# Ledger of designs, part 23: peptides against a protein of PDB entry 3J47

Target 1, 121 residues: chain A of PDB entry 3J47
Amino acid sequence: IRLTNQLKSLKGLQSKLKDVVEYLDKVINKELPINHTILGKLQDVFNLLPNLGTPDDDEIDVENHDRINISNNLQKALTVKTNDELMVIYISNLVRSIIAFDDLIENKIQNKKIQEQRVKD

## One batch from the design tools (peptide; aimed at target 1 L24 L39 L42 F46)

Design b2_p20_6 (made by RFdiffusion4)
Pose (drawn by RFdiffusion4):
Structure b2_p20_6 (pose): chain A 91 residues (1-28, 36-48, 72-121), chain P 20 residues (1-20)
Amino acid sequence: IRLTNQLKSLKGLQSKLKDVVEYLDKVIHTILGKLQDVFNLNNLQKALTVKTNDELMVIYISNLVRSIIAFDDLIENKIQNKKIQEQRVKD
Amino acid sequence: SLEELIEKIKSVIKNLEELL
């Protein structure tokens, strides 16, 4: 789902570029200003990425902890299944 | 003014092409 959404966003840019190229050819306004703003707003992320790297590490650790908890419950489930099997054999 | 507009549009296109 996230991927489909991203693609939709990129699609708009692609179509928007084509329109802008055609518009320029014809010319040979507000949208242009807006686009410029967006451009000014990955390059900048470069410096900002430094911080994001730290935050990514924290969210990785959290994911690892969750995985451990899930394993624990999984072990209990497996034990219960074994007990059920033993009871069936006895029967 | 029209030439300036064209140059601005070219700059925008260039940015869009680099972006994509």

Design b2_p20_6_s1 (made by RFdiffusion4, then SolubleMPNN; from b2_p20_6, 10 letters changed)
Fold by OpenDDE base, seed 5:
Structure b2_p20_6_s1 (fold): chain B 121 residues (1-121), chain A 20 residues (1-20)
Amino acid sequence: as target 1 above (121 residues)
Amino acid sequence: EKEELIKKMQEVIEQLKKLL
């Protein structure tokens, strides 16, 4: 019973990973638009993956070297992309904060002009 | 000079408001 349930759960995970690969292939081929919500969740999954590209210095089989280089390049590409996305969010929030500060200054200038008019009447 | 800089900053802010 326990082993059968573990095999069912593993098959369910394998099916979901296949659906993700098929989605990525369709996005690469420009058959589907990029969904940023799916892409963010994929980044979260990859950030939780153990470093598939640090062989412990004792297990460099020459057949794994190409897979290790691909994994390291993928992890580096995901880290760069995450940093660029965070930079765009940071700049957007900074610009919104500057605009809100400008609107606050303009409101203070207008309120001061209204007070100066009320003291002259 | 300072008034022209303030006008240019206000124009940039207004362009940023149209982009957001």
Scores: peptide ipSAE 0.019, ipTM 0.447, DockQ to the pose 0.009
OpenDDE base, seeds 1, 2, 3, 4: peptide ipSAE 0.018, 0.018, 0.018, 0.018; ipTM 0.439, 0.462, 0.443, 0.494

Design b2_p20_6_s2 (made by RFdiffusion4, then SolubleMPNN; from b2_p20_6, 11 letters changed)
Fold by OpenDDE base, seed 2:
Structure b2_p20_6_s2 (fold): chain B 121 residues (1-121), chain A 20 residues (1-20)
Amino acid sequence: as target 1 above (121 residues)
Amino acid sequence: SKEELIKEMQKVVEQLKKLL
C-alpha cells in the first residue's frame, strides 16, 4: 500500500514535469507569451534545488557536472534578467519622482511671480 | 540578455526531457 502510493505520487510528479516542459517549449517557440509569474515560480523551484555546486563530494560524475553548470547558468541568467527588470522599474519610479519634483518647483516659481505681481498693483 | 535566458531555458528543457 505505501509503496504503491509513492509510485502513484511519483507518476503524478512526472506528469506535472511533462506539463512544465510542454509549457516551456511553447514559450520558446513563441506560441505563448512569456509569463513573468511562471518564470518567478520556476526560479523559486531552482532556488530550492540543492546547490549541486558544493564541491565537497569528490565523486561528481561528468554527467552531474553538466547539470550543475546548466543550473548555475540558468540561475545567473534569471538573476540578470530580474535585476534588469527591477532596474527599469526603479528608473521609471525615479523619473516619475523627478518630474513631480520639477512640477513642484515650477508651481512654486509661478506662485512667487503671482505674489510679486500682486504687490506691484 | 533575453536571448541568453532563452538559450539557457532551452538547455534546461532538453535536460528535463532526458529525465522523462
Scores: peptide ipSAE 0.017, ipTM 0.515, DockQ to the pose 0.070
OpenDDE base, seeds 1, 3, 4, 5: peptide ipSAE 0.016, 0.016, 0.016, 0.014; ipTM 0.428, 0.409, 0.426, 0.365

Design b2_p20_6_s3 (made by RFdiffusion4, then SolubleMPNN; from b2_p20_6, 11 letters changed)
Fold by OpenDDE base, seed 2:
Structure b2_p20_6_s3 (fold): chain B 121 residues (1-121), chain A 20 residues (1-20)
Amino acid sequence: as target 1 above (121 residues)
Amino acid sequence: KKKELIEEMQKVIEQLKKLL
């Protein structure tokens, strides 16, 4: 039961992250105007994220090596230590930020559809 | 089940990396 609920919650998080990426692609392609409230919530999500080192950090300065090790240790804690209470709190706060962001995306998409309907009438 | 959880966590991490 507990593991099945964790899998369901994680698939839900994956869906919401896909909606976030699709929203950002539409903003980059100029299909949607930039929304500063959505951008502020995205910044809050990124400030909560560990430095998920890009594979392209081939500039190992000694300060980046400690950050890469902390990132790898935290990615390993995300993947291996699913029972760390601090990790559960961290993921819970991240998930809340992503949910609040997804609700803002949905509200913006709905408001755009309503505005497009009002211009056709 | 535990393997499937790890695979779904890796996909979430990979989606977060594509967002950065």
Scores: peptide ipSAE 0.048, ipTM 0.569, DockQ to the pose 0.069
OpenDDE base, seeds 1, 3, 4, 5: peptide ipSAE 0.047, 0.023, 0.026, 0.027; ipTM 0.600, 0.511, 0.578, 0.538

Design b2_p20_6_s4 (made by RFdiffusion4, then SolubleMPNN; from b2_p20_6, 10 letters changed)
Fold by OpenDDE base, seed 4:
Structure b2_p20_6_s4 (fold): chain B 121 residues (1-121), chain A 20 residues (1-20)
Amino acid sequence: as target 1 above (121 residues)
Amino acid sequence: SKKELIEEMQKVIEQLKKLL
């Protein structure tokens, strides 16, 4: 039961992250206006992220070495089944930030749909 | 299973990497 609920929660998080990507693509394509509140929340999410070593890490200055180590440690902690309480707290805070961000995206998408309906009527 | 949980967490991490 507990493990199944955790899996369901992670799948939900994956779906929310997909919504974030789709939102960003729409903003890049100018299909949605830039929302500074959403961007601010996204920045908060990224500031809470360990530097998840991107393949483009070859350009990362010395200040990013600590972030890469944090990412590798987080990935290692997740992979090696180490019960790092700090990691659990970190992931919990990250998840809360992503949920809050997804709610803002959904609200903006809904508001846009309402406006488009009002223009058609 | 615990293995499935780890696999899903890894997928979440990979999705976050794509955002970065």
Scores: peptide ipSAE 0.032, ipTM 0.534, DockQ to the pose 0.094
OpenDDE base, seeds 1, 2, 3, 5: peptide ipSAE 0.025, 0.021, 0.019, 0.020; ipTM 0.541, 0.475, 0.432, 0.479

Design b2_p20_7 (made by RFdiffusion4)
Pose (drawn by RFdiffusion4):
Structure b2_p20_7 (pose): chain A 91 residues (1-28, 36-48, 72-121), chain P 20 residues (1-20)
Amino acid sequence: IRLTNQLKSLKGLQSKLKDVVEYLDKVIHTILGKLQDVFNLNNLQKALTVKTNDELMVIYISNLVRSIIAFDDLIENKIQNKKIQEQRVKD
Amino acid sequence: SLEELLNELKEHIEKVEKLL
């Protein structure tokens, strides 16, 4: 789902570029200003990425903890299944 | 591909600004 959403966003840019190229050819405004703003707003992420790296590490650790908890419950479930099997054999 | 598109868009904006 996230991927489909990203693609839609990129699709708009692609189409928007095509339109702009055609517009320029024809000319040979507010949208242009808006686009410039967006440009000014990856490169800048570079420096910002330094911080993001730290945060990414924290969210990785949290995911690991969750995985451990899930394993624990999984072990319990496996034990219960084994007990059920033993009871059936007895029967 | 995205960077190329952004560069091309930027260049086209600059051309429009020069024409205006």

Design b2_p20_7_s1 (made by RFdiffusion4, then SolubleMPNN; from b2_p20_7, 8 letters changed)
Fold by OpenDDE base, seed 1:
Structure b2_p20_7_s1 (fold): chain B 121 residues (1-121), chain A 20 residues (1-20)
Amino acid sequence: as target 1 above (121 residues)
Amino acid sequence: SLKELLEKLKKAIEEYDKLL
């Protein structure tokens, strides 16, 4: 029962992360306008995240991409292992931020659909 | 560019998704 609920919660989080990716794709493809509030909330999420890459990763040749990803995963795993309590607090805040962000994205997508429908009528 | 930033953010989220 507990494990099933944890797995369900993780799957729910995964679904919300996919919604965020879908939103970013729509913005990149100019299907949605840039929303600074949404982007600000994304930045808040990432600022809560333990370092996903060093700033120097932007200059490292494409050939090292797999090594960088492994290093980031290892660094994350090490961070989890070295400070499990802070990680739990961190994950909890991250989850809350992602939920709030997902709700904001969905609301903005719906509002745009309503506006587009009103222009067609 | 803003587009590059969004792509980086997207990649980072996708990496987290793989960990979940």
Scores: peptide ipSAE 0.025, ipTM 0.525, DockQ to the pose 0.065
OpenDDE base, seeds 2, 3, 4, 5: peptide ipSAE 0.021, 0.021, 0.022, 0.017; ipTM 0.520, 0.420, 0.507, 0.370

Design b2_p20_7_s2 (made by RFdiffusion4, then SolubleMPNN; from b2_p20_7, 10 letters changed)
Fold by OpenDDE base, seed 2:
Structure b2_p20_7_s2 (fold): chain B 121 residues (1-121), chain A 20 residues (1-20)
Amino acid sequence: as target 1 above (121 residues)
Amino acid sequence: DLKKLLEELKKAIEEYDKLI
């Protein structure tokens, strides 16, 4: 009974992983629009998975080299995406700071004109 | 960048499927 339930749960997980691969293929092929919520949830799942790039110190078998490379490539791709998202946030904050600075300059120019008028009257 | 991330996510899922 316990082993049969574990095998059923594992087969259910395998089916769900296949459905996720099929979804990613449809998004790559532009058959479906990119859903940022689904992509974020996939990233959360991958961040909770054991890092395939940390072999415990006792078996560097040749079969682990491909897994380590895939994990390292995924981590690099996630880092690039995170850097691009942070860059957009920094640019947005910079633009807001420039607008606020321009408003401050305009307010100082207006205040100076008002003072120069009051000295001529 | 996004296309590369999706491709690497796909490869990682396919590699985890082989472990199951």
Scores: peptide ipSAE 0.057, ipTM 0.658, DockQ to the pose 0.114
OpenDDE base, seeds 1, 3, 4, 5: peptide ipSAE 0.050, 0.045, 0.051, 0.032; ipTM 0.628, 0.620, 0.629, 0.547

Design b2_p20_7_s3 (made by RFdiffusion4, then SolubleMPNN; from b2_p20_7, 8 letters changed)
Fold by OpenDDE base, seed 3:
Structure b2_p20_7_s3 (fold): chain B 121 residues (1-121), chain A 20 residues (1-20)
Amino acid sequence: as target 1 above (121 residues)
Amino acid sequence: SLKELLDKLKKAIEEYDKLL
């Protein structure tokens, strides 16, 4: 029961993130006007996100292998886990911000459709 | 840029999907 509810909540979060991507694609394609409030909140979240490791952090020198490897593997595993946990928190805050603007986005889409219909009439 | 923000968001979703 508890695990099933957590999985359902995570799937719900994934769906809302896809909706945000679709909104941004419509803004890039000039199908919707730029909303600076939404973009500002997105930028704030990405500035707080821990660096999802760029491949450039793997150039740490091979020469001090045995005692450093156990400490580095544990520290790397703890860093990855911490980064993943922080990412979930920030994504959750982003989704809350997008939900607060859902009505505004829908109203803008509807208003554009009404304007396009009026120009064809 | 808006494109850079979108690319970062797509990457974050892909990493999140690997955890699920």
Scores: peptide ipSAE 0.023, ipTM 0.515, DockQ to the pose 0.069
OpenDDE base, seeds 1, 2, 4, 5: peptide ipSAE 0.019, 0.021, 0.019, 0.023; ipTM 0.548, 0.523, 0.485, 0.540; seed 4 fails the geometry check

Design b2_p20_7_s4 (made by RFdiffusion4, then SolubleMPNN; from b2_p20_7, 10 letters changed)
Fold by OpenDDE base, seed 2:
Structure b2_p20_7_s4 (fold): chain B 121 residues (1-121), chain A 20 residues (1-20)
Amino acid sequence: as target 1 above (121 residues)
Amino acid sequence: DLKKLLQELKDAIEQYDKLI
């Protein structure tokens, strides 16, 4: 009973990972727009993945240790790179929003000055 | 750059799926 439930949970996780891969393919192929909230949640999942390199005590063969270390280093490198790229996108969108807001304020001030001149003439 | 990052992310997930 416990082992069957663990295998069912693992198969459920595998299905969800496949759905994430299919989502990423649709985004890469421009079938779906980039959703920064989904990318952020995906990054959170990667940050919450157990470091497959905490050997707290007991017997895992030296041949798996190199694969686990490579996987953890790749995951850390991808997480850092993903964070930096997402930060650049967020900062770029923030700056564009600030500029567009400033241009809107300037345009409103100019329009107000033009109306005040037309009332004096 | 972003397309390459998404591809690397996909490739990493597919590697994890092979470890499970």
Scores: peptide ipSAE 0.036, ipTM 0.542, DockQ to the pose 0.091
OpenDDE base, seeds 1, 3, 4, 5: peptide ipSAE 0.035, 0.034, 0.023, 0.028; ipTM 0.531, 0.530, 0.542, 0.519; seed 5 fails the geometry check

Design b2_p20_8 (made by RFdiffusion4)
Pose (drawn by RFdiffusion4):
Structure b2_p20_8 (pose): chain A 91 residues (1-28, 36-48, 72-121), chain P 20 residues (1-20)
Amino acid sequence: IRLTNQLKSLKGLQSKLKDVVEYLDKVIHTILGKLQDVFNLNNLQKALTVKTNDELMVIYISNLVRSIIAFDDLIENKIQNKKIQEQRVKD
Amino acid sequence: EVEELSDELKEHLDKVEELL
């Protein structure tokens, strides 16, 4: 789902670029200004990425903890299944 | 591909500014 959404966003840019190229050819405004703003707003993320790296580490750790909890419950479920099997054999 | 698109778009913006 996230991927489809990202593609939709990129699609708009692609189409928007094509339109802009055609517009320029024809010319040979508010949209242009808006685009410029967006440009000003990955490069910048470079410095900002430094911080993001730290936050990514934290969210990785959290995911690991969740995985451990899920394993624990999984072990319990396995034990219950084994007990059920034993009871069936006895029967 | 996205960087190429962005560069092309920037060049086109610059050209539009020069024409104006």

Design b2_p20_8_s1 (made by RFdiffusion4, then SolubleMPNN; from b2_p20_8, 15 letters changed)
Fold by OpenDDE base, seed 2:
Structure b2_p20_8_s1 (fold): chain B 121 residues (1-121), chain A 20 residues (1-20)
Amino acid sequence: as target 1 above (121 residues)
Amino acid sequence: SLKKMLEELKKAIEEYEKLI
């Protein structure tokens, strides 16, 4: 009874993973729009998964090399995405700072004109 | 790119499916 329930739960998990792969294929093929909430939840699941790329046991079986490479490639792809998002935030803050600086320059020019008028009167 | 991240995410899920 316990073992049969574990096997049923595992088969249910496998079916759900297959549904996620099919969803990702539809998004990649532009059949479905990108849903950032779904992608965020998937990223959270992957962050909770054991790193397939911690070589802390001395059994480098050749089958683990492909899994390590996939884990490392995913981590690199997530890092690039995070860097692009941080760059957009940085540029947005830079633009706000430039606008604030331009407003300061204009205010200084106006103040100078007012002072020059007061000296001519 | 976002496309590359989605492709690598797909590959990682497919590898977890093989472990089950």
Scores: peptide ipSAE 0.055, ipTM 0.645, DockQ to the pose 0.122
OpenDDE base, seeds 1, 3, 4, 5: peptide ipSAE 0.048, 0.043, 0.022, 0.034; ipTM 0.624, 0.618, 0.566, 0.565; seed 5 fails the geometry check

Design b2_p20_8_s2 (made by RFdiffusion4, then SolubleMPNN; from b2_p20_8, 17 letters changed)
Fold by OpenDDE base, seed 4:
Structure b2_p20_8_s2 (fold): chain B 121 residues (1-121), chain A 20 residues (1-20)
Amino acid sequence: as target 1 above (121 residues)
Amino acid sequence: SLKDILEKLQKAIEEYDKLL
């Protein structure tokens, strides 16, 4: 019973991971737009993943070392990519805020001119 | 105008975001 439930849970996790991979492939192929919320959650998952690349000191089998290096490089690449994407979003929001502020200034200037004309008339 | 420059910058950022 316990082993069967663990196997079922593992199969469920594998299915979900496959769905995530399929989603990422569609995003890479530009079939789907990038969803920053999904990417942020994926980053959180990868940050919570134990460094699959710290073998406990004992079994330095050369084959595990390559898998470890791939995992660490992947995690680093994902972190860098997500940071760049978040930076772009941040800059975009900053620009929008500055434009909104400029519009506010322009509206105040126009309103002042209208009031000055009304006082002259 | 400052607005025109910022709008161009915003468009460039949006295009860059589409390339990522």
Scores: peptide ipSAE 0.041, ipTM 0.653, DockQ to the pose 0.016
OpenDDE base, seeds 1, 2, 3, 5: peptide ipSAE 0.040, 0.035, 0.037, 0.038; ipTM 0.649, 0.647, 0.639, 0.640

Design b2_p20_8_s3 (made by RFdiffusion4, then SolubleMPNN; from b2_p20_8, 13 letters changed)
Fold by OpenDDE base, seed 2:
Structure b2_p20_8_s3 (fold): chain B 121 residues (1-121), chain A 20 residues (1-20)
Amino acid sequence: as target 1 above (121 residues)
Amino acid sequence: LLEELLKKLQEAIEQYDKLL
């Protein structure tokens, strides 16, 4: 019973991984628009994967070297992309905060001028 | 405050330009 449930769960995971690959291929081929929410969730999944570039010191056959290099290049590309996205969000929030503060100063200056006019009349 | 925010914006732009 436990082993059969584990095999069913692994087959379900394998099917979902195939659905994700097919989705990514359709996005690469421009058959579907890029969904940033799906892409962000995929990045989160890849960031939760054990670093495939640090196998502890026992038994890497020469046939896995290409898969490890592809995984490390993918992790680097995802890290760079995540840093760029975070930087754009940071700059956008900083600019929004500067504009909102400038508008607050201008509104205070205008309100002061209106009060000074009302005291002269 | 505005001068400090403008300085942080300039530092952020300079960091972005170093990554390109």
Scores: peptide ipSAE 0.029, ipTM 0.616, DockQ to the pose 0.014
OpenDDE base, seeds 1, 3, 4, 5: peptide ipSAE 0.024, 0.027, 0.027, 0.029; ipTM 0.571, 0.598, 0.586, 0.625

Design b2_p20_8_s4 (made by RFdiffusion4, then SolubleMPNN; from b2_p20_8, 13 letters changed)
Fold by OpenDDE base, seed 2:
Structure b2_p20_8_s4 (fold): chain B 121 residues (1-121), chain A 20 residues (1-20)
Amino acid sequence: as target 1 above (121 residues)
Amino acid sequence: DLEELLKKLQDAIEKYDKLL
């Protein structure tokens, strides 16, 4: 009973991971818009993954070392790529907010000049 | 595009400097 429930939970996790991969493939193929809330949650999942790259000393065969290095390099590459994408979005939104603020100031200055001219006439 | 936004920001700054 306990072992069968663990296997069912692992199969359920594997299905959910497959759904996440299929979602990412659809985003890469531009079939779905980039959802930053989903990307942030995916980063949280990757940050909650045990660092597969702290070998605290004890005997694990040379065949697992290549898989651990590939997983860590993939996790680092995905984290860097997603951080760079989030930075570009943050900067783009910041720049849009600054431009909209500048346009608002310019419009207020122009409106003030027009009112000052109408009071002199 | 980020480059287009940075260009618009530069153009806005240059307009602001001419109004001061």
Scores: peptide ipSAE 0.030, ipTM 0.587, DockQ to the pose 0.010
OpenDDE base, seeds 1, 3, 4, 5: peptide ipSAE 0.021, 0.019, 0.024, 0.027; ipTM 0.524, 0.500, 0.545, 0.576

## One batch from the design tools (peptide; aimed at target 1 L3 Q6 L13)

Design b2_p21_1 (made by RFdiffusion4; failed a check: too like the target's own chain)
Pose (drawn by RFdiffusion4):
Structure b2_p21_1 (pose): chain A 91 residues (1-28, 36-48, 72-121), chain P 21 residues (1-21)
Amino acid sequence: IRLTNQLKSLKGLQSKLKDVVEYLDKVIHTILGKLQDVFNLNNLQKALTVKTNDELMVIYISNLVRSIIAFDDLIENKIQNKKIQEQRVKD
Amino acid sequence: IRLTNQLKSLKNELTDELEEL
């Protein structure tokens, strides 16, 4: 789902660029200003990425912890299944 | 993973095209 959403966003840019190229050919405004603003707003993320890296590490650790908890419950389930099997054999 | 890399590549290409304009 996230991917489909990202694609839709990029699709708008691609179509928007085509329109802009055609518009310029024909000319040979508010949208242009807005595009410029967006441009000014990856490169800048470079410095900002430094911080993101730290945050990414934290969310990785959280994911690891969750995985451990899930393993624990999984072990319990496996033990219960074994006990059920033993009871069936006894029967 | 491959789709994400393709999206990143497409994003960069479109950004370059936008910058050229």

Design b2_p21_1_s1 (made by RFdiffusion4, then SolubleMPNN; from b2_p21_1, 14 letters changed)
Fold by OpenDDE base, seed 5:
Structure b2_p21_1_s1 (fold): chain B 121 residues (1-121), chain A 21 residues (1-21)
Amino acid sequence: as target 1 above (121 residues)
Amino acid sequence: IIQLTNLKKLEKEILEELKKI
């Protein structure tokens, strides 16, 4: 019973990981628009990943201290890069929202002028 | 008008840089 449940959970995790990879491939290939909520959750997953390249706690030879530091620096560099990419996207969406708001204001001003002309005729 | 044109230019430049990543 316990082993069967662990295997079922692991298969479920493997399926979800495959769906994430397939989504990332579609985003890289520009087949799908970037979803910021998905990117934020992926960042949370990367921040929760155990250091990729820490040997199991049983292989701490003195040579691994440099590998652990390189792994931690790589993980930190990936987190910083992802944050910078998300910031650029956020600024782009903010600029788009400001442009759309200005276009709405201009349309409202023009519609008001047209109504004021129709009342004078 | 002039500020909006500058913002539309900036959006285009940002979008072209995002296409290179």
Scores: peptide ipSAE 0.041, ipTM 0.684, DockQ to the pose 0.022
OpenDDE base, seeds 1, 2, 3, 4: peptide ipSAE 0.039, 0.040, 0.035, 0.029; ipTM 0.676, 0.675, 0.664, 0.634

Design b2_p21_1_s2 (made by RFdiffusion4, then SolubleMPNN; from b2_p21_1, 15 letters changed)
Fold by OpenDDE base, seed 5:
Structure b2_p21_1_s2 (fold): chain B 121 residues (1-121), chain A 21 residues (1-21)
Amino acid sequence: as target 1 above (121 residues)
Amino acid sequence: NIELTNLEKLKKEILEELKKV
């Protein structure tokens, strides 16, 4: 029972990872539009992965060096994408600040026009 | 009048720079 449930859970995880790879391949090939919500959730999953890119400083195996390079490339890709998300948040806040500033200018212009009219009447 | 014209000018300059991005 316990071993069968562990094997079922592992097969379920393997299927989900395959579906993620197939989704990424379709997005890379431009067969599917980029879904930012899916990509955000995928980053949350990868940010929860243990840092596979810290070699325990004690195993210089050539097979570990290629896996370390792949993991470092994955971490770098995640960092770049996190920076792009932070840039989108920054731009969104900048645009909101510009709109609020335009509204403030318009309100000052209107209030001054009303005051100038009241002084003429 | 002068300060209103300056605010309208500033608004116009900001909107023209935003159209270039």
Scores: peptide ipSAE 0.022, ipTM 0.500, DockQ to the pose 0.012
OpenDDE base, seeds 1, 2, 3, 4: peptide ipSAE 0.020, 0.021, 0.020, 0.019; ipTM 0.439, 0.413, 0.415, 0.435

Design b2_p21_1_s3 (made by RFdiffusion4, then SolubleMPNN; from b2_p21_1, 16 letters changed; failed a check: too like the target's own chain)
Amino acid sequence: TTQLTNLLKLQKKILEELKKL

Design b2_p21_1_s4 (made by RFdiffusion4, then SolubleMPNN; from b2_p21_1, 18 letters changed)
Fold by OpenDDE base, seed 5:
Structure b2_p21_1_s4 (fold): chain B 121 residues (1-121), chain A 21 residues (1-21)
Amino acid sequence: as target 1 above (121 residues)
Amino acid sequence: SIQLTNLQKQQQEILQQLKDV
């Protein structure tokens, strides 16, 4: 019973992780807009992952000091990597929005010119 | 026109960088 429940929970987590990857792929491929709330939650998950393999700070035997330093460096590296990835995604969306606004402005200018010509004829 | 084409190119370059990560 306990092992079956743990296996079911792990399969559920694996499915959710797959859905997250599929979402990120769709965002990268421009099929979906970025949801900052989803990205923030994903960042929180990545920030918690390195702590799942560290003994609680209360169980730090002196022999684990090198493992703690490696874990802290890994956590910092994952946080930096995630922040850089999110920044690149954000910049991509910003550029997309600027392009969409430029197209909108140009369309409005063209429509105004067409209307002004029709009023003069 | 020219500025828009340049921004579109920059967007494509950023997206290519995202695929290479």
Scores: peptide ipSAE 0.034, ipTM 0.639, DockQ to the pose 0.025
OpenDDE base, seeds 1, 2, 3, 4: peptide ipSAE 0.030, 0.028, 0.026, 0.031; ipTM 0.634, 0.623, 0.600, 0.632

Design b2_p21_2 (made by RFdiffusion4)
Pose (drawn by RFdiffusion4):
Structure b2_p21_2 (pose): chain A 91 residues (1-28, 36-48, 72-121), chain P 21 residues (1-21)
Amino acid sequence: IRLTNQLKSLKGLQSKLKDVVEYLDKVIHTILGKLQDVFNLNNLQKALTVKTNDELMVIYISNLVRSIIAFDDLIENKIQNKKIQEQRVKD
Amino acid sequence: VEELEEELDELKDELFEELEE
């Protein structure tokens, strides 16, 4: 789902660029200003990425903890299944 | 999924190069 959404966003840019190129050919405004603003808004992320790296580490750790908890419950489920099997054999 | 994310990043960079030009 996230991927499809990202694709839709990039699709708009691609189509928007084609339109802009055609517009310029024909010329040979508000949209242009807006595009410029967006441009000014990955390069900048470079410095900002430094911080993101730290936050990514934290969210990785959280994911690891969740995985451990899931493993614990999984072990209990496996034990219950074994007990059920033993009871069936006895029967 | 990782390969698709990389392809999307590459596509994004290419589109922003075109926008910059």

Design b2_p21_2_s1 (made by RFdiffusion4, then SolubleMPNN; from b2_p21_2, 16 letters changed; failed a check: too like the target's own chain)
Amino acid sequence: DLIQLTNLLKLKEEILNQLKL

Design b2_p21_2_s2 (made by RFdiffusion4, then SolubleMPNN; from b2_p21_2, 17 letters changed; failed a check: too like the target's own chain)
Amino acid sequence: DIIQLTNLLKLQKQILEQLKL

